Peptides against a protein of PDB entry 4M9S. Designs and how they scored, part 97

Target 1, 135 residues: chain A of PDB entry 4M9S
Amino acid sequence: SRGLVGVECITPYSYKSLAMALQRCVEVLSDEDRSALAFAVVMPPGVDIPVKLWSCVIPVDICSNEEEQLDDEVADRLKRLSKRGALLSGKRMPVLTFKIDHIIHMFLKHVVDAQTIANGISILEQRLLEIGNNN

## One batch from the design tools (peptide; made by RFdiffusion4, then SolubleMPNN)

Design b1_p24_4_s2 (from b1_p24_4, 12 letters changed)
Fold by OpenDDE base, seed 1:
Structure b1_p24_4_s2 (fold): chain B 135 residues (1-135), chain A 24 residues (1-24)
Amino acid sequence: as target 1 above (135 residues)
Amino acid sequence: SLKEIVEQANEGLKKSLEELKKRE
């Protein structure tokens, strides 16, 4: 199986200038979208990542056991994030991918709880091993 | 491969986290 149970993350830190603006954007997100954004920190910045890999770490509370539905739910969350300022960039062609830029990634690295980041990395590593073994 | 890119990035992230913890 893939994915995480939904974990709500709070960003208690305030920054100046661009970081302050980003913090404000994060604060107005829904709990589920904010959680998704928090776990986005485990993705490499500046790389177009397919939805399948995002689904390894994005928490989904309620979804069918079908892989297609999981990917669709993850894609919807990432799409919403891409519409909120410059949080993510999405590409539909040739394959649906999402990218986190270096500025957003650096922001998340400092505002997301360290234990949450560590857990996300661990889960992603495990899921990648499973994918590799199945291929 | 994407897998290798992600793994390398996460290794770097782990190191960064350790450094941040030492500074706090």
Scores: peptide ipSAE 0.274, ipTM 0.804, DockQ to the pose 0.045
Fold by OpenDDE base, seed 5:
Structure b1_p24_4_s2 (fold): chain B 135 residues (1-135), chain A 24 residues (1-24)
Amino acid sequence: as target 1 above (135 residues)
Amino acid sequence: SLKEIVEQANEGLKKSLEELKKRE
């Protein structure tokens, strides 16, 4: 297996209108896609992020350690999220990237468990160091 | 660089989390 262990996010019911709509979108997601969405909070909003960086924090349970398989699985999850309520914005050209909107990011910042966010940041920092040391 | 952008954004996120914890 690779990536972080998936966790659930809790949404505040005090939010109305947009928050309720987003909550409904989250509820219909699979457990895997919901976990992926939760960890999207550690990405900077409004920035096109390549799949390789997403794969650092998106929890994927695969037997193979091949990066190609990991990236493909992560990309599939992110694609599904991009098709539902514009949770993410996918861009295929010039390179495959995904971007989290500021509104969605703000939502996640308040509904994802604080420890989950902290863990996601920590692992991302670690992975970035590893990538940097290898280049 | 993209790395720097991510790091800077997450530093801000850490601070936001600390503030949220203090208010709860």
Scores: peptide ipSAE 0.269, ipTM 0.804, DockQ to the pose 0.045
Fold by OpenDDE base, seed 4:
Structure b1_p24_4_s2 (fold): chain B 135 residues (1-135), chain A 24 residues (1-24)
Amino acid sequence: as target 1 above (135 residues)
Amino acid sequence: SLKEIVEQANEGLKKSLEELKKRE
């Protein structure tokens, strides 16, 4: 079976037109929100991802050691991104999740620095292992 | 599981990135 990354997205917009529009949206973001968006590339598109998993890859400089406070800060960033057009979609029930669409994911795959993507994947893999070992 | 979905997607992403690098 083909992985989620290989799923094609049908859009009424040409790639060029969409890329230009998305670039404008990215340019007006704060550095923190832009960084959060960049790391969204390591999430599978079209999947509702709990904030807990987002917190594994979204960088937070100054935050409490409490997991709940970390999740709240990450959630706030993702909420802001969800209000910027089609960057992310949020769902509150049954648990707070965020989803990146395939078309946005394809955009990020081509514009985010390859080293950043690689680092994000590595970080996520490490954090997932830690979560698994502690359960 | 969600963990497996994420891991599989990331493996696919790694492969895609390598292919893109080869084309450049």
Scores: peptide ipSAE 0.264, ipTM 0.795, DockQ to the pose 0.055
Fold by OpenDDE base, seed 3:
Structure b1_p24_4_s2 (fold): chain B 135 residues (1-135), chain A 24 residues (1-24)
Amino acid sequence: as target 1 above (135 residues)
Amino acid sequence: SLKEIVEQANEGLKKSLEELKKRE
């Protein structure tokens, strides 16, 4: 399917309108999905990130200590977000990954609480070190 | 590596946040 390469004329007014539309989209999300979206800001935009890395920062309350269940719950949240317009894009093969767009990332950088961003980065850094030491 | 990409991006994000704080 050759997607119509529409020339997106980025005007300053287009950004404001997009921000308002995104804000409305965020407001109708559940608390859990909104939280997941907030932490998406710590991921590099335009990069396909495997669910395992998402699970390092997405907060999930699970009763089971099984890592597999954590990944499944995280995947479900990210899948829901991917169904909400351009918030996230999912790819199933070869590995299940999710990607945040540059525009969405820029939006989140301005609307997500700075302390939340800082905490997310810190958590991700810690988890990456732990994964590296266990592999 | 993906780890390095994430770390570099987060370093950039930290710098951006510092710049935003200076404008407030």
Scores: peptide ipSAE 0.275, ipTM 0.804, DockQ to the pose 0.055

Design b1_p24_4_s3 (from b1_p24_4, 13 letters changed)
Fold by OpenDDE base, seed 5:
Structure b1_p24_4_s3 (fold): chain B 135 residues (1-135), chain A 24 residues (1-24)
Amino acid sequence: as target 1 above (135 residues)
Amino acid sequence: SMEEIVRQALEGLDRSLAELRERE
């Protein structure tokens, strides 16, 4: 089984234009999309990441062993995030992937709770290990 | 290819995770 328990990110108020704009984008997100964005911080910036790997860290409300359903739900969340400007960049061809930009990643590193980051890293490593052992 | 994308993702992930751990 894959997935994380959802945790909300904390966005401090800033006088910087970019930070303010990003904060506004975060505020209008649903709780689940905001949680997904928070855990996106564990992904390497500038790298096209397949949905399979995203599903290792994106939190879901209901844990399911149905991988296809999980991937679809994760993909939908990531797609919604990608529609919010520079939060994520999605590619459908040749393979469905999503990428976080360096600027957004830097923003998340400062506004996402440190414990959330630590938990995300731990869970991701565990999930990757499990995947590796099963192959 | 999918294999190449996954490989690059994993390589980047290893580096990124190491950096994040050091910062925390």
Scores: peptide ipSAE 0.377, ipTM 0.873, DockQ to the pose 0.033; fails the geometry check
Fold by OpenDDE base, seed 4:
Structure b1_p24_4_s3 (fold): chain B 135 residues (1-135), chain A 24 residues (1-24)
Amino acid sequence: as target 1 above (135 residues)
Amino acid sequence: SMEEIVRQALEGLDRSLAELRERE
């Protein structure tokens, strides 16, 4: 556990304090990692999501279009995020997955710009459709 | 809605997990 799983903001103070701490974490991220975190807002919180699905929305600029290579790059970014406090929770078995907690997701909903959210949703829906058609 | 977003993501999750299990 990242220590924040199941934690609820019961006072304005606790929420403000948490938000400030999270904002500090976001500010020290690279542009690529910060972008990845922003797009995490479109994922369902509390769900262990395989890297394959993360790769549907996490932008990758300098990697091959091969799925395996994309997954590796995305995984590296998500791993870095998981090491930055309680931003993400990684799990290796049975498959590599990452999960965003409800509290972090709630934070992102308030700080990520509307255009990024809209784009992420559109991209995710399109990629999911493609995955479905290939099965 | 956020609910619809969650539904779509979970649907995709199920497909992805099925594919991964098949490759194991």
Scores: peptide ipSAE 0.207, ipTM 0.742, DockQ to the pose 0.023
Fold by OpenDDE base, seed 3:
Order: sequence, then structure tokens, then C-alpha cells
Structure b1_p24_4_s3 (fold): chain B 135 residues (1-135), chain A 24 residues (1-24)
Amino acid sequence: as target 1 above (135 residues)
Amino acid sequence: SMEEIVRQALEGLDRSLAELRERE
């Protein structure tokens, strides 16, 4: 299965209360937004990532062959996540970027299943290569 | 610039991916 696994986050750190709060936030997300959040684990924490790179890993139902529409859909999902507490931080200037916090990233590393992480990495690397070849 | 932001993102990504792979 893809996405966040488990109701309780087990960490070796003293973040049980935070983990519980985050888990509650995750539970109220839609399936699509929760999936997007899960794949955020592949991004480096504390780095402003442009939407173009997010679109390489965030799963979106293919409704159009236009790359621009894909980016828009990804941006919408990331915007929704940014409205849910500290899950993501968005920045509009100079370009639209989103950043995952170190604490949130650490949480995701413990609650996202290993297969999802592995798949996310593989997909991201593949799509980055494709972008590099086309540009 | 967008180019610089992308470059920084990719550098961070390389480090992050290496760390994630080490945990596997």
C-alpha cells in the first residue's frame, strides 16, 4: 500500500506528543493529499523545492498530456498541505516553491512505508533524467 | 534565480537520497 502507515508513530526521539498531533492531521486529509504528503519524504528537508521537481514524485491521475496541467494539480495539493499546520511551507517569490520541515520529514521517515519511499526515489530519479534529456 | 534554486534543490536531494538509501 502507498501512503502513511499506522495510527501511532514510534520514534526513538521525545516527539510522541508531536507525532500524535501530526498523525491526527494526517487522518483528516483526503486520500490524494495524504498520498502527496507521503511522497514528500523523498525531498530534502529545509530546502525550497520548486513545483517542477515536486511534480516528478507527487502522484497525480493523468487527465491531460499537458505538463503545465500536471504542475498546477501538484501545486494545488501542496497548497492544501501547507494550510494544514506545519506540514509544508510555501513560498511564492521568486518562484513557487514548497519546503518540508526537518521535524515533519523525520516524522514521515518513520510512518511512510519503505516500499513507498523506494518507489518515490526511483520515480523521481527516472523523471529527473527524462527532464534532463528533454531540456 | 530559478536555475540557482533548482541547483540547490538537486544538491540537497542528492544528500537526502544518500541518507535514505543508507537506512534501507
Scores: peptide ipSAE 0.375, ipTM 0.872, DockQ to the pose 0.033
Fold by OpenDDE base, seed 1:
Structure b1_p24_4_s3 (fold): chain B 135 residues (1-135), chain A 24 residues (1-24)
Amino acid sequence: as target 1 above (135 residues)
Amino acid sequence: SMEEIVRQALEGLDRSLAELRERE
């Protein structure tokens, strides 16, 4: 089983100029996309991450037991985030990956609550362990 | 290659997770 219950975490950011622009982008997101963005904080900035690994932390309400559908849903969310304020950067070749920039990551570290971060880390580690055991 | 991309991602994750834990 894969997935995480998402939480909206919007908190004031100390750097006002950057915060104003980013907060506006965050505010116009759907609840689901905003939740996905919050959990993106657990990813390392500046690294191209395959969708399979993103799916370990992005919360998705799974309607099907098919893993392929989960990855597709995650990819769609990440794609939407990449189109809004450059919150993420997507690459299709050679494989579909998404990357979070250092600036966005720093922003998330300040606005996402500590408990959400801790939960995201815990879930990611658990999912990675499962993947490792199945390989 | 996919293998190299995954390897780099996992290495990055290990570092990032360690940093996040130390911050708390």
Scores: peptide ipSAE 0.372, ipTM 0.871, DockQ to the pose 0.033; fails the geometry check

Design b1_p24_4_s4 (from b1_p24_4, 14 letters changed)
Fold by OpenDDE base, seed 3:
Structure b1_p24_4_s4 (fold): chain B 135 residues (1-135), chain A 24 residues (1-24)
Amino acid sequence: as target 1 above (135 residues)
Amino acid sequence: SMKEIVEQANKGLDESLAKLRERE
């Protein structure tokens, strides 16, 4: 197993300057997209997460009970976030996934409300149990 | 602490993701 020597990207940017830039990006988001970004804090950074798992935590107001519509709406929100700077990285093949980078995740850990984090974890755990029981 | 909560969540998600990959 050839261990890919992770090139530590030394960013010349101070944490403060990056945080300010990210804050500006967050401020221009819609309420829905900002909420989606907030709940991304519960995801492990640097991991390609399938949309199905994102749909467990991203809050959506859909009138339809169809699971397929839920995934599509979540995917659309995540796609919008991926187009705004380096907030998320999307991958289409083999399965549609989204990844939050470590830097963004660290930022979110400092700015996202503690109650939101707790709710996100609780919801994710509940939904995972439900999915596991229905399969 | 908030840090501990996030760390626990990440651990749980890693385990869940590993299980999903084993099914594919």
Scores: peptide ipSAE 0.034, ipTM 0.575, DockQ to the pose 0.030
Fold by OpenDDE base, seed 1:
Structure b1_p24_4_s4 (fold): chain B 135 residues (1-135), chain A 24 residues (1-24)
Amino acid sequence: as target 1 above (135 residues)
Amino acid sequence: SMKEIVEQANKGLDESLAKLRERE
């Protein structure tokens, strides 16, 4: 499977008012959505990323064997995040994409565990190579 | 195009990785 196993994300206190507001948004998320948000940090900010690429790093249920179902589940999680404090922005046309803003990305970079970030980047790099070879 | 997105993603990943190393 392309996805990671779900992880619990711990968010420390931040001194900035905006960061404090974001912290509150994160605290009310489900564990599943919080995990998805944590791994969003591996994506470059300000870029419209197709769901297929998100599915490379967003934790998904291992019980599903169909790639299409995994992408749909990832999309649902990202949609929820986009509606909860605008943590992400979604675009439906021409294809479904999601974008993380620079401010949110900076926040995540400070609050997500460094090892989690490193692992996510490594996995994404590997998957991107595979996608590139198949096209 | 998908190719351009992948290229941008790779660039972003390299930058992110570099910044992460600076934090360590």
Scores: peptide ipSAE 0.050, ipTM 0.637, DockQ to the pose 0.038
Fold by OpenDDE base, seed 4:
Structure b1_p24_4_s4 (fold): chain B 135 residues (1-135), chain A 24 residues (1-24)
Amino acid sequence: as target 1 above (135 residues)
Amino acid sequence: SMKEIVEQANKGLDESLAKLRERE
């Protein structure tokens, strides 16, 4: 079955200026949404990324083996994050995409656990290879 | 096509991934 077991996001960053506000936003998220945000660190900032690619790295613990259902669950999480200020920005046309801002990305690089980042990169690379080879 | 989407994404990911790997 497709899916990624959620990991805990470590947020030891000091409360200073913008970091303080972002840290508060992260702390009030559900565990699932916080995990999704953590893995967003592996995406390039400022780029509109299709949900299909987000689904390669966003952890989904409970989901059907159907690919469409996985994408829908990921989309729901990203939509919730996009409603939390500047965490993510969504675009519906021409295709549903989400973008992480440079500021948020810089924040995540410092507060997300190093092993989580490494795992996310590895998973993304593997999934992209699989998708590319199947077309 | 999905292949084209992946290719475009990879182009954008290269720099970011390189920077992230430097932390490992």
Scores: peptide ipSAE 0.048, ipTM 0.654, DockQ to the pose 0.036; fails the geometry check
Fold by OpenDDE base, seed 2:
Structure b1_p24_4_s4 (fold): chain B 135 residues (1-135), chain A 24 residues (1-24)
Amino acid sequence: as target 1 above (135 residues)
Amino acid sequence: SMKEIVEQANKGLDESLAKLRERE
């Protein structure tokens, strides 16, 4: 199951311009997109990650039996995040990928609750193993 | 290729995950 409803982020206020900007970006997100952003913390920063791998950790409330549909939903979320002040950077060619910046990653590492991080890591590790076994 | 991208993604993943575990 990939449903992870109720994921929340802790967004402490800072007077630093970057922190304020990022906090504002997070605050205006839907719960769905905020959850996606939270789990982005488990990805290595500065790396173009294919949507397939993102879909391993991005929570979905409604799952389809078709993997491609799941990937599309994840992609849509990531696309929205990419339009929210450089939270993510997307590339379409040669493969649709998204990248989290180091600064954003550092931010998330501090504002995402520890349990969410732990869960995300565990899920990613497990699903990577599954992908490896299927290859 | 997808394979190459996946490999590159995995290259830094362990380190990233280790750092995140320290945060827990």
Scores: peptide ipSAE 0.047, ipTM 0.645, DockQ to the pose 0.034; fails the geometry check

Design b1_p24_5_s1 (from b1_p24_5, 15 letters changed)
Fold by OpenDDE base, seed 2:
Structure b1_p24_5_s1 (fold): chain B 135 residues (1-135), chain A 24 residues (1-24)
Amino acid sequence: as target 1 above (135 residues)
Amino acid sequence: SEEEQITRQANEGLRRNLAELRER
């Protein structure tokens, strides 16, 4: 299992109502969706990211060698997150992408533990190298 | 293509974000 518990509910936001709202949104997520949200911190805010790149870091527990199945599972998680207010914004055309907003990204930078962030960076860099070497 | 453009922009953004996260 690649799932991690990396989101803390403590935020340094001075705007208490926003911080509390985001905290409540995180608390009601499933463990797998919360893990996916935690790793979203490695994505640049305000940029449309293809699902293929999300799949490089989002933890999934599937026994499939098919990249398509991996992307589909990741997409399903991201779609669920996109239905939770402003956590993510999805676009279907021309390709399926998801974007994290600056406010959510700032929130994650403070509530996701340093080890999870470091792991996310390491995993992403490793997968990007693998993709680059295969092209 | 539009897909290639989106991918390039994503990669550029990723590199910037990773650099920022490492320096925190």
Scores: peptide ipSAE 0.664, ipTM 0.946, DockQ to the pose 0.032; fails the geometry check
Fold by OpenDDE base, seed 4:
Structure b1_p24_5_s1 (fold): chain B 135 residues (1-135), chain A 24 residues (1-24)
Amino acid sequence: as target 1 above (135 residues)
Amino acid sequence: SEEEQITRQANEGLRRNLAELRER
């Protein structure tokens, strides 16, 4: 498996029109897609992030020796999220990337619990270090 | 290459975001 263990994290949020709309969008997601969205909080808003880096924090239970298969699973989840309006935006060229916008990122900072954020940061830093040492 | 540029920008953004999240 790759990424973090799946975490369900939806915290009550103030009843603002935007927050309510986003909350409704989150509620209709599958558990795995909602978990992926939660961990997107560790990504910088407004920056195109390659799938390889997303795979460091997106929970995937699939065990495979083929890195391409793992990245494909991550990409599929991110693609589904990108179809939900403003949640994510994807680009295929020049390389496959996904981006979280500032509004969604701000929302996630409020609804994702502090422990999940802390864990995401820790795991991401560890994996980035490992990648750096192997390259 | 464009891929290298995208990766570099992503890494820079990640470092900034992580720093901001820790100070939250």
Scores: peptide ipSAE 0.666, ipTM 0.945, DockQ to the pose 0.032
Fold by OpenDDE base, seed 1:
Structure b1_p24_5_s1 (fold): chain B 135 residues (1-135), chain A 24 residues (1-24)
Amino acid sequence: as target 1 above (135 residues)
Amino acid sequence: SEEEQITRQANEGLRRNLAELRER
């Protein structure tokens, strides 16, 4: 099971008004969506990332180990994040991708716990190696 | 293909971002 991680409410973000707005958005998220948002910090800002790559780091609890179900569940979480405070931007064509904005990414760097970031990096690197070896 | 291009760009971005996060 992938553990849930939280986002801290205190930030040294230079833009106080924006930080406060983002904090409010984070506070109203479910635990699952907040965890997904925390792990989004490992994604590069301003880059369209395919759902398959998101699935490498987003913690989901699924009944089946089928890749299709994993991608669908991840996509649903990312879609919810995109609808709440524009935390992410989704693109459906030609391939379903999600992108984190530079401002949001900078915010996450300040509020996401260092251990969570380290774990996210480790998980992502491990999954990428597995994908590369199976190809 | 366009999908391959998107994937390549994503991988390049990921490598850069991970390097930056490790240095902090």
Scores: peptide ipSAE 0.664, ipTM 0.945, DockQ to the pose 0.032; fails the geometry check
Fold by OpenDDE base, seed 5:
Structure b1_p24_5_s1 (fold): chain B 135 residues (1-135), chain A 24 residues (1-24)
Amino acid sequence: as target 1 above (135 residues)
Amino acid sequence: SEEEQITRQANEGLRRNLAELRER
C-alpha cells in the first residue's frame, strides 16, 4: 500500500451557495475518491498535470508499487472525479492529464485541514526529489 | 516534445502552488 490515511475535509466556504453545491458533490464520493480530491489542493489550478505527477500525492492502497499499476489506479480515481460536479477536467492528448479549476482549488484551500495540506506538500516534495534523482 | 513541455509546465506550476500554500 501507498499514500496517506486519515484525510479530513472540513467545510465551510465563504460563498454559501457554491459551498453547498460542492459539498453535495463531495458527499456522494467514496472515501477513497474524497481523499484523492482533498490532496488535489497541492496541484496548481488551471494547469494540466500528468497522471505520473498526480500519483505522487494521491493515496493508493495497492499491493504493488509498479508505476503502471499506480498510474492506472490514480487515473481511474481522477476519471471518476472528473465525471462528478466538474471537480476535474481530463485530457487524453498528447498525454493523459488532469486539471483542477480555480474555483474548486479555492474551495479546497478553505475546507481541507492544514495538516492534510502540509502532509501532501511533504510527500509531493519527497516524490519529486526521488523522480529527479532517478533521471 | 509536447510531453516534455507539459511536464515542465506542470513542475513550474507545482513549485508556485506549493510556495503559495505555505504562505497561506
Scores: peptide ipSAE 0.666, ipTM 0.946, DockQ to the pose 0.032

Design b1_p24_5_s2 (from b1_p24_5, 13 letters changed)
Fold by OpenDDE base, seed 2:
Structure b1_p24_5_s2 (fold): chain B 135 residues (1-135), chain A 24 residues (1-24)
Amino acid sequence: as target 1 above (135 residues)
Amino acid sequence: SELEEIVRRANEGLRRNLALLRER
């Protein structure tokens, strides 16, 4: 529930029913899936993002998972989110990617707490730097 | 290639989004 716990659904949406529906969708998620969704706010809306880049920010307990299975664990979480209406859209070819829509992204920008957003940015930048240095 | 284009668009999108989020 990282970044979404106890937050009232307040968005600039013209239709309150849409915001309320999205809030209900978030509430029925598991804690780990809800955390993954919160960190999705750092991804650009409308862009197909490879799972490798998602794995830079989606929180995974490495004590319970092998490093070589990190991408698979992240992919499983994103796949579950993609089955929840329009939260995410997945593509399998030529590589597995996931995309967040503008409406969902705008919702997250207003309901995810500022600290979680800042932390997500920091984590992503750090991991991207590490990847860049290894290439 | 299609893969190269996907990676390029992803990287460009990430940079833009991070800049926007910092300015909020």
Scores: peptide ipSAE 0.626, ipTM 0.938, DockQ to the pose 0.031; fails the geometry check
Fold by OpenDDE base, seed 5:
Structure b1_p24_5_s2 (fold): chain B 135 residues (1-135), chain A 24 residues (1-24)
Amino acid sequence: as target 1 above (135 residues)
Amino acid sequence: SELEEIVRRANEGLRRNLALLRER
């Protein structure tokens, strides 16, 4: 599954064209990048989120559980998203972070299916708990 | 430090967003 609803969504946007433009941007993404974008809905809008926290929810299929490899793969996906339709914005200093804006986040809340959102929440909470227990 | 503040804000934001998503 794509993790996103393929049906035209009803959004509170004043301009239908904006929602349509965002939908088109989503449709041209690879399946992996689109999945990553779907899970971005669990991130708070307007907040710079370190890649390590993104890696808690972005689904990545890697052979190794090494954190460096995971973070690198996640960062690559987020970088691609940041280059397409301003879906994300990245900062390099003092650490690499990515931020979802309010407009994109609001769009995702309406087009990402409920199960994907629920899964993202569950996964994030589990990962955060693990991180907390290991520190 | 700036890094500590970034992490703090991220964690706080995450908790708030999760609560909001559950309430929708």
Scores: peptide ipSAE 0.628, ipTM 0.938, DockQ to the pose 0.031
Fold by OpenDDE base, seed 4:
Structure b1_p24_5_s2 (fold): chain B 135 residues (1-135), chain A 24 residues (1-24)
Amino acid sequence: as target 1 above (135 residues)
Amino acid sequence: SELEEIVRRANEGLRRNLALLRER
């Protein structure tokens, strides 16, 4: 397995129209997709992020630790999220990337607990360092 | 190249976002 333990997102702004709409979208997701969405909070809004970087924070449970398989599983989750309208936007060319919207990012900052965010940051930085040292 | 630019922007964005998240 790779990544962080999944989290549930519950908004404190349940009576605000935008938050309500987003919460409904979150509720219909599978547990694994909802977890992936939660950890998207560590990504900068409005920036196309390569799948390799997403794989540093998206929690994935697979039978093999091969990097290619990990990236494929992450990509599949992100693709499913991208089909939910404003949650994520994907691009295939020139390379596969995904981008989180500013509004969604702001929503996640409120619904994902501080400790989970902190853990996500820590893990991401560690993995980025490892990637940098191996290049 | 386009790839190099994507990677550069991603890395730059990540660093900035991480700093902002720590200060929230």
Scores: peptide ipSAE 0.625, ipTM 0.938, DockQ to the pose 0.031
Fold by OpenDDE base, seed 1:
Structure b1_p24_5_s2 (fold): chain B 135 residues (1-135), chain A 24 residues (1-24)
Amino acid sequence: as target 1 above (135 residues)
Amino acid sequence: SELEEIVRRANEGLRRNLALLRER
């Protein structure tokens, strides 16, 4: 089971007004969506990332081990994040991708727990290795 | 193809970002 990760409410973010707005957005998220946002810090800012790669780090609880269901659940969470405070930007064509903005990514670097970041990196590297070996 | 380019950029970005995060 992938555990839920919290986002800290205190940040040394240089842009106080923007930081306050982002904090409010984070506070109203569900636990699941907030956890997904925390793990988004491992993604490179300004790059369109396919949902398949997002699914390597976003913690989801699904009834089936089918890859299609996993990707759909991850996509739904990312879509919700994209609609709340523009935390992510989605692109549907040619394939479904999501991108984290530089400002949001910088914010997350300050508020996401160091252990969460470390776990996210470890999980991502493990999943990428598995995908590479199965191809 | 456009898809191959998206994947290439994603992988390159991921590797760079992970390296930066590890140095902190």
Scores: peptide ipSAE 0.624, ipTM 0.938, DockQ to the pose 0.031; fails the geometry check

